# Designs tried in a protein design run: peptides against a protein of PDB entry 3JWR. Part 206

Target 1, 323 residues: chain A of PDB entry 3JWR
Amino acid sequence: TRELQSLAAAVVPSAQTLKITDFSFSDFELSDLETALCTIRMFTDLNLVQNFQMKHEVLCRWILSVKKNYRKNVAYHNWRHAFNTAQCMFAALKAGKIQNKLTDLEILALLIAALSHDLDHRGVNNSYIQRSEHPLAQLYCHSIMEHHHFDQCLMILNSPGNQILSGLSIEEYKTTLKIIKQAILATDLALYIKRRGEFFELIRKNQFNLEDPHQKELFLAMLMTACDLSAITKPWPIQQRIAELVATEFFDQGDRERKELNIEPTDLMNREKKNKIPSMQVGFIDAICLQLYEALTHVSEDCFPLLDGCRKNRQKWQALAEQ
Target 2, 298 residues: chain A of PDB entry 3JWR as posed
Amino acid sequence: TRELQSLAAAVVPSAQTLKITDFSFSDFELSDLETALCTIRMFTDLNLVQNFQMKHEVLCRWILSVKKNYRKNVAYHNWRHAFNTAQCMFAALKAGKIQNKLTDLEILALLIAALSHDLDHRGVNNSYIQRSEHPLAQLYCHSIMEHHHFDQCLMILNSPGNQILSGLSIEEYKTTLKIIKQAILATDLALYIKRRGEFFELIRKNQFNLEDPHQKELFLAMLMTACDLSAITKPWPIQQRIAELVATEFWEQGDQVGFIDFVCTQLYEALTHVSEDCFPLLDGCRKNRQKWQALAEQ

## One batch from the design tools (peptide; made by RFdiffusion4, then SolubleMPNN)

Design b2_p15_8_s2 (from b2_p15_8, 7 letters changed)
Fold by OpenDDE base, seed 4:
Structure b2_p15_8_s2 (fold): chain B 323 residues (1-323), chain A 15 residues (1-15)
Amino acid sequence: as target 1 above (323 residues)
Amino acid sequence: AAEEATRLGIEMWSA
């Protein structure tokens, strides 16, 4: 395709030029081509291209395939969300110095997972999928969408000309796929809620050890969640804009819940409760986000900008809630 | 309040 030719022939700017190492990064000003270039840079600067012998054209095709499999009519859970998740992962790995704590396979898996974690997202949550009796709900009992995202990820990875993992041994390939699956599934917040207590307790007791395989898996899950939620950490103007996208998607679901399921949506998804957004954001930050970024910062102090951003946005939302 | 916020959080970010 012309898009592939353009991408493959383009000079990839440095990470510094692209500012993709910054936790404050925003994609708002970037074209789709530029987001793809950023993604190439992430793979390159994490040494993934070199270490796993990725062909440039194959990587380009894979990126474009991933991007293509996000829906354009979904307000938040689209390519830009996946890209921002991956960028946060990149920043956490580089600026946050988590790269030095992980294997190359884990890094490879996390980056692929971040980009792929919401593939073919439909702008509705698992509860809606279940209640609507969607065909996907027949395939999976829990984490329905996350399983679907992984299936889409696997499909793309196995598609002709998209096989960025072809340089891996069979054992490396199996390991990578396992980690990708676990990472994508970890983005189900229901699973985060179930598992986070173990992680926080390990941190609190100063017993956290990445050399333990179980704790490593737990950390990767927490890191994925931290990147997936990273919009809450962004500078306030960026945070507000993203929050509007999230609200739009949720209100769209709520409208569908009324129309299609004949139910009253929760306040979060109720367009009529828009005035509650600030207080709900404070609640979300307190209940879900703060402890996670605190724990992540404990693992790597260089991740502090995420925690700091989250705290600052809490203050901003609280101020709005008091108006 | 914390449980409700947790539920809201899960709902917000449950794919």
Scores: peptide ipSAE 0.100, ipTM 0.816, DockQ to the pose 0.605
Fold by OpenDDE base, seed 2:
Structure b2_p15_8_s2 (fold): chain B 323 residues (1-323), chain A 15 residues (1-15)
Amino acid sequence: as target 1 above (323 residues)
Amino acid sequence: AAEEATRLGIEMWSA
C-alpha cells in the first residue's frame, strides 16, 4: 500500500526528537504516520529490531496492521490509546530504567502487548458485552474483551508479511506469546484489583524480588496496568482532553444501554451526570491509580514522574469537584 | 467509599 511504502521509506527520527522517552508525552499533534514512526523508534531503541532480526518492511506492515485493527468510531479505546500505552511502556523502560530489570523477550512481549491490548475494542466494557449476549460472551466467561484482543493480536502476528517474530526460536516464540497473552489479560482491571494486593504487600514488606518467576509475572501485569492508565499521569491539559474522550465513550455506552438494553446507566456512563466527573476522577485516582504508581516508583524511583503527575491531576480534579 | 470508588474504577477502565 501507499501508506506502507511511505512509512518504510521514511527516515525515523531519534527518540529525543520524538520525545518518546518523556512521561509527559502527547500524541495530539502527531499524524498517524508520525505515531507509526514513533513505534518503529521504540522497537529500535529497545534493541528489538536487532536482537530479533526484524525486517524493517515487516515491522512497518505489522504496525500498520495493528493500527488498522483499531476502530475509528471509538472515542477512547482506539489506536491512539494503544500508542500512548506503548509510549508509556517505552518511557518506563528507558527513562524509568525498567529495561535493566527485564529480559529482551519480556520487553518484546510488553511492547507488542501494549500496542495490541485493545485491538478491535468496540467502545463498550465486558459488562455490556455480557448483558447484550454478544457472541464473544459465549466464548469467554471472564475478561471477554481481553481474550478477544489477544486473539486479534495473534491473528495479526500470524498474518503473511506481519510476522515480526519470525526471527525467534520456537522456544522464544512460545515464551513471547505466553507473556503477551498474560500482559493483555492483565489489562482487565478486575484482574488488577484481584492481584494488586499481593504486589503492594510484597513492596511493603520489602520482599519484592524480580528473580522469582511468579513475582516477575505479577510485576509485568502491574506495569501493563500502569501504562494502560497512564493518561491519568499526563500534564493537566492533556489529562483533561483524554478524560473527555473517556467520558464520551462511556456516555455513548450509557446511551446504548438505555436504547438497546432498556436500563438506566451508572453515573459514570450517564450523560446527564457529567457534573460528577471531577469527583469520580478523584475517586478513581485514590482507589486505583495512586498506590500503583507509588509501588512502581518503589521498584524504580525514575518512574516518579508518573506518580507526581497522578498526584497533580488529583489536586486539579479535586479543585473542580469543589466548585 | 473506597469500595464504591473501586467498583467505579473497574467499571470505568475495564474493557
Scores: peptide ipSAE 0.096, ipTM 0.813, DockQ to the pose 0.591
Fold by OpenDDE base, seed 5:
Structure b2_p15_8_s2 (fold): chain B 323 residues (1-323), chain A 15 residues (1-15)
Amino acid sequence: as target 1 above (323 residues)
Amino acid sequence: AAEEATRLGIEMWSA
């Protein structure tokens, strides 16, 4: 395709030029081509292209395939969300110095997972899928969409000309796919809620050890969630804009719930309760986000900008809630 | 309030 030719022939700017190492990064000003170039740079600077012998054209095709399998009519859970999740992962690995704590296969899996974790998202949550009796709800009882996202990820990875993992041994391939699956499934916040207590307790007791395979798996799950939620850490103008996109998607779901399911939406999904967004954001930060970024900062102090951003945005939302 | 915020958080950010 013309798009592939353009991407494959383009000079990939440095991570410094692209600012993809910054926790304050915004994609708002970037074209789709520039987001793809950023993605190539992430793979390159993490040594994934070299270590796993990725062909440049195959990587380009894969990136474009991933991007293509996000829906354009979804306000938040689109390619830009996946790209921002991957960028936060890259920043956490580089600037946050998490790279030194992980294997190349784990890094490879996390980056693929971050880019793929919401593939073919429909702009509705698992609860809606279940209540609407969607065919996907018949296949999976829990983490319905996350299973679907992984299935889409696997489909793309196995598609002709998209096989970025062809340089891996059979064992490396199996290991990578296992980690990708676990990482994508970990983005279900319901699973985060179930598992986070173990992680926080290990941190609190100073018993956290990444050499333990179970704790490693737990950490990768927490890191995925931290990157997935990283919009809450962004500078206030970026955070506010993303919150508007999230609200738009939720209100669209609420409108569908009312029309299609004849149910009154929750406050979060209710367009008429827009004035509650600031207080809900404070509650979300307190209940879900703060402890996660505190714990992550405890694992690596260089991740502090995520925690600091989250705290600053809490203050901003609180100020709005008091108006 | 914390349970509600947790539920809302899950609803907000869960696929």
Scores: peptide ipSAE 0.093, ipTM 0.812, DockQ to the pose 0.645
Fold by OpenDDE base, seed 3:
Structure b2_p15_8_s2 (fold): chain B 323 residues (1-323), chain A 15 residues (1-15)
Amino acid sequence: as target 1 above (323 residues)
Amino acid sequence: AAEEATRLGIEMWSA
């Protein structure tokens, strides 16, 4: 395709030029081509291209295939969300110095998972899928969408000309797919709520050890969630704009809940309750976000900008809620 | 997903 030819022939700017190591990064001004160039730089600077012998054209095709399998008519859960999740992962690995704590296979899996974690997202949550009796709800009992996202990820990885993992041994391939699956499934916030207590307790007791395989798996899950929610950490103008996209998608679901399911939506998804957004954001930060970024900062102090951003945005939302 | 995070965060805060 013309898009593939343009991407494959383009000079890839440095991570410094692209500012993809910054926790304050914004994609708002970037073209789709520039987001793809950023993605190539992430793979290159994490040594994934060299270590796993990725062909440049295959990587370019894979990136474009992943981008193509996000829906354009979804307000928030689109390619830009996946790209920003991956950028936060890259920043956490580089600027946050988490790269030195992980294996190359774990890093490879996390980056693929971050880019793929919401593939073919429909702009509705698992609860809607269950209540609408969608065919996907018959295939999976829990984490319905996350299983679907992984299935889409696997389909792309196995598609002709998209096989970025062809340089791996059979054992490395199996390990990578296992980690990708676990990482994508970990983006189900229901699973985060279930598991976070164990992580926080290990940190609190100074018993956290990444050499323990179970604790490693737990950390990778928490890191995925931290990157998935990283919009809450962004500078206020960026946070406010992203919150508007999230609200738009939620209100679209609420409208569908009224029309298709004949139910009154929750306040979060109720367009008539737009005035409650600031207080709901404070509640979300307090209930979900703060402890996660505190714990992550305890693992690596260089991740502090995520915690600091979250705290600053809490203050901004609180000020709006008092108005 | 950020969507579910917001929902669950609100549900946990309201509970």
Scores: peptide ipSAE 0.040, ipTM 0.750, DockQ to the pose 0.159; fails the geometry check

Design b2_p15_8_s3 (from b2_p15_8, 7 letters changed)
Fold by OpenDDE base, seed 3:
Structure b2_p15_8_s3 (fold): chain B 323 residues (1-323), chain A 15 residues (1-15)
Amino acid sequence: as target 1 above (323 residues)
Amino acid sequence: SAEEATRLGIEMWSA
């Protein structure tokens, strides 16, 4: 395609030029081509292209295939969300110095998972899928959408000309797919809520050890969630705009719940309760976000900008809630 | 997702 030719022939700017090591990064001003260039730079600077012998054209095709399999009519859970999740992962690995704590296979898996974790998202949550009796709800009992996202990820990875993992041994390939699956499934917040207590307790007791395979898996799950939720850490103007996209998607679901399911939506998904967004954001930050970024900062102090951003946005939302 | 996190965060505060 013309898009592939343009991407494959383009000079890829440095990570410094693209500012993709910054926790304050915004994609709002970037074209789709520039987001793809950023993605190439992430793979290159993490040594994934060299270490796993990726062909440049295959990587370019894979990136474009992943982008193509996000829906354009979804307000928030689109390519830009996946791209921002991957950028936060890259920043956490580089600026946050998490790279030195992980294997190359884990880094490869996390980056693929971050880009792929919401593939073919439909702008509705697992609860809606279950209540609507969607065919996917018959295939999976829990984490329905996350299983679907992984299935889409696997389909793309196995598609002709998209096989970025072809340079891996059979054992490396199996390990990578296992980690990708676990990482994508970890983005189900229900699983985060279930598992986070163990992680926080290990940190609190100074018993956290990445050399333990179980604790490593737990950390990768927490890191995925931290990147997936990273919009809450962004500078206030960026946070506010992303919150509007999230609200738009939730209100669209609420409208569908009324029309298709004859259900009164929750406050979060109720367009008539837009004035409650600031207080709901404070509640979300307190209940879900703060402790996660605190724990991540304890693993690596260089991740502090995520915690600091979250705290600053809490203050901003609280000020709006008091008006 | 960030959206689901918002829902769960609100649900946790409402429980």
Scores: peptide ipSAE 0.038, ipTM 0.745, DockQ to the pose 0.159
Fold by OpenDDE base, seed 2:
Structure b2_p15_8_s3 (fold): chain B 323 residues (1-323), chain A 15 residues (1-15)
Amino acid sequence: as target 1 above (323 residues)
Amino acid sequence: SAEEATRLGIEMWSA
């Protein structure tokens, strides 16, 4: 395609030029092509291209395939969300120095997972999928969409000309797919809530050890969640705009719940209760986000900008809630 | 409550 040719022929700017190592990164001003260039730079600077002998054209095609398999009519859970998740992962690995704590296969898996974790998202949550009796709800009982996202990820990875993992041994390939699956499934916040207590306790007790395979898996799950939620850490103007996108998607679901299911939506998904967004954001930060970024900062102090950003945004939302 | 906030958080950001 013309798009592939343009991407493959383009000069890829440095990570410094693209500012993709910054936790404060914004994609708002970037074209789709530039987001793809950023993604190439992430793979390159993490040594994934070299270490796993990725062909440039194959990587370019894969990136474009991933991007294409996000829906354009979804306000938040689209390519830009996946891209920002991956960028946060990159920043956490580089600037946050998490790279030094992980294997190359883990890094490869996490980056692929971050980009792929919401593939073909429909702009509705698992609860809606279940209540609407969607065919996907018949295939999976829990984490319905996350299973679907992984299936989509696997489909793309196995598609002709998209096989970025072709340079891996059979064992490396199996390991990578296992980690990708675990990482994508970990983005189900219901699973995060179930597992985070173990992580926080390990940190609190100074018993956290990445050499333990179970704790490593747990950490990768927490890191995925931290990147998935990273919009909450962004500078206030960015945070506010992303919150509007989230709200738009939730209100769209609420509207569909009324129309298609004859159900009164929850406050979060109720367009008429937009005035509750600030207080709900404070609640979300307190209940879900703060402890995670605190724990992550304990693992690596260089991740502090995420925690600091989250705290600053809490203050901003609180101020709005008091008006 | 922390439980309500947790539920809200799950509802908000769960796929």
Scores: peptide ipSAE 0.095, ipTM 0.816, DockQ to the pose 0.606
Fold by OpenDDE base, seed 1:
Structure b2_p15_8_s3 (fold): chain B 323 residues (1-323), chain A 15 residues (1-15)
Amino acid sequence: as target 1 above (323 residues)
Amino acid sequence: SAEEATRLGIEMWSA
């Protein structure tokens, strides 16, 4: 395709030029091509291209395939969300100095998972999928969409000309796919809530050890969630704009719930309760986000900008809730 | 409640 030719022939700017190492990064000013270039840079600077002998054209095709399999008519859960999740992962690995704590396979898996974690997202949550009796709800009882996202990820990875993992041994391939699956499934916040207590307790007791395979898996899950939620950590103007995208998608779901399912939406999904967004954001930060970024910062102090950003945005949302 | 906030959080970001 013309798009592939353009991407494959383009000079990839440095991570410094692209500012993709910054936790404050915004993609708002970037074209789709530039997001793809950023993605190439992430793979390159994490040594994934070299270590796993990725062909440049194959990587380019894979990136474009991933991007193509996000829906354009979804306000938030689109390519830009996946890209920003991956960028936060990259920043956490580089600026947050987590790279040296992980294997190359784990890094590879996390980056692929971050980019793929919401593939073919429909702009509705698992609850809607279940209540609408969607065919996917017949296949999976829990984490319905996350299983679908992984299936889409696997489909792309196995598609002709997209096989970025072809340089791996059989064992490396199996390991990578296992980690990808676990990482994508970990983006189900229900699983986060179920597992986070173990992680926080390990941190609190100073018993956290990345050499333990179970604790490593737990950490990767928490790191995925931290990156997936990273919009809450962004500078206020960015956070506010992203929150509007999230609200738009949720209100669209709520409208569909009323019209298609004859259900009164929850406050979060209810367009008529837009005035509750600030207080809901404060509640979300307190209940979900703060402890996660505190714990992550405990693992690596260089991740503090995520925690600091989250705290600052809490204050901003609280101020709006008081108006 | 923490449970409500948790539910809201799940709904907000699991979507």
Scores: peptide ipSAE 0.099, ipTM 0.811, DockQ to the pose 0.588; fails the geometry check
Fold by OpenDDE base, seed 5:
Structure b2_p15_8_s3 (fold): chain B 323 residues (1-323), chain A 15 residues (1-15)
Amino acid sequence: as target 1 above (323 residues)
Amino acid sequence: SAEEATRLGIEMWSA
């Protein structure tokens, strides 16, 4: 395609030029081509292209295939969300110095997972999929969409000309796919809530050890969630804009719930309760986000900008809630 | 409540 030719022929700017090492990064000003260039740079600077012998054209095709399999009519859970998740992962690995704590296969898996974790997202949550009796709800009982996202990820990875993992041994390939699956499934916040207590207790007791395979798996799950939620850590203007996108998608779901299911939406998804967004954001930060970024910062102090951003945004949302 | 915020958070950010 013309898009592939343009991407494959383009000079990839440095990570410094692209600012993709910054936790404060915003994609708002970037074209789709520039987001793809950023993605190439992430793979390159993490040594994934070299270590796993990726062909440049294959990587370009794969990136474009991933991007293409996000829906354009979804307000938040689109390519830009996946890209921002991957960028936060890259920043956490580089600026947050987590790269030195992980294997190359784990890094490869996390980056692929971050880019792929919401593939073919429909702009509705698992609860809606279940209540609407969608065919996907018949295939999976829990983490319905996350299983679907992984299936889409696997489909793309196995598609002709998209096989970025062809340089791996059979064992490396199996390991990578296992980690990708676990990482994508970990983005279900229901699973996060179920597992986070173990992680926080290990941190609190100073018993956290990445050399333990179970704790490694737990950490990768927490890191995925931290990157997936990283919009809450962004500078206030970026956070506010993303919150508007999230609210738009939720209100669209609420409108569909009312129209299609004859259900009164929850406050979060109720367009008429827009005035509750600030207080809901404070509650979300307190209940879900703060402890995660505190724990992550404990694992690597260089991740502090995520925690600091989250705290600052809590203050901003609280100020709005008091108005 | 923290429980409600947790539920809302799950609903918000879960696919």
Scores: peptide ipSAE 0.094, ipTM 0.813, DockQ to the pose 0.641

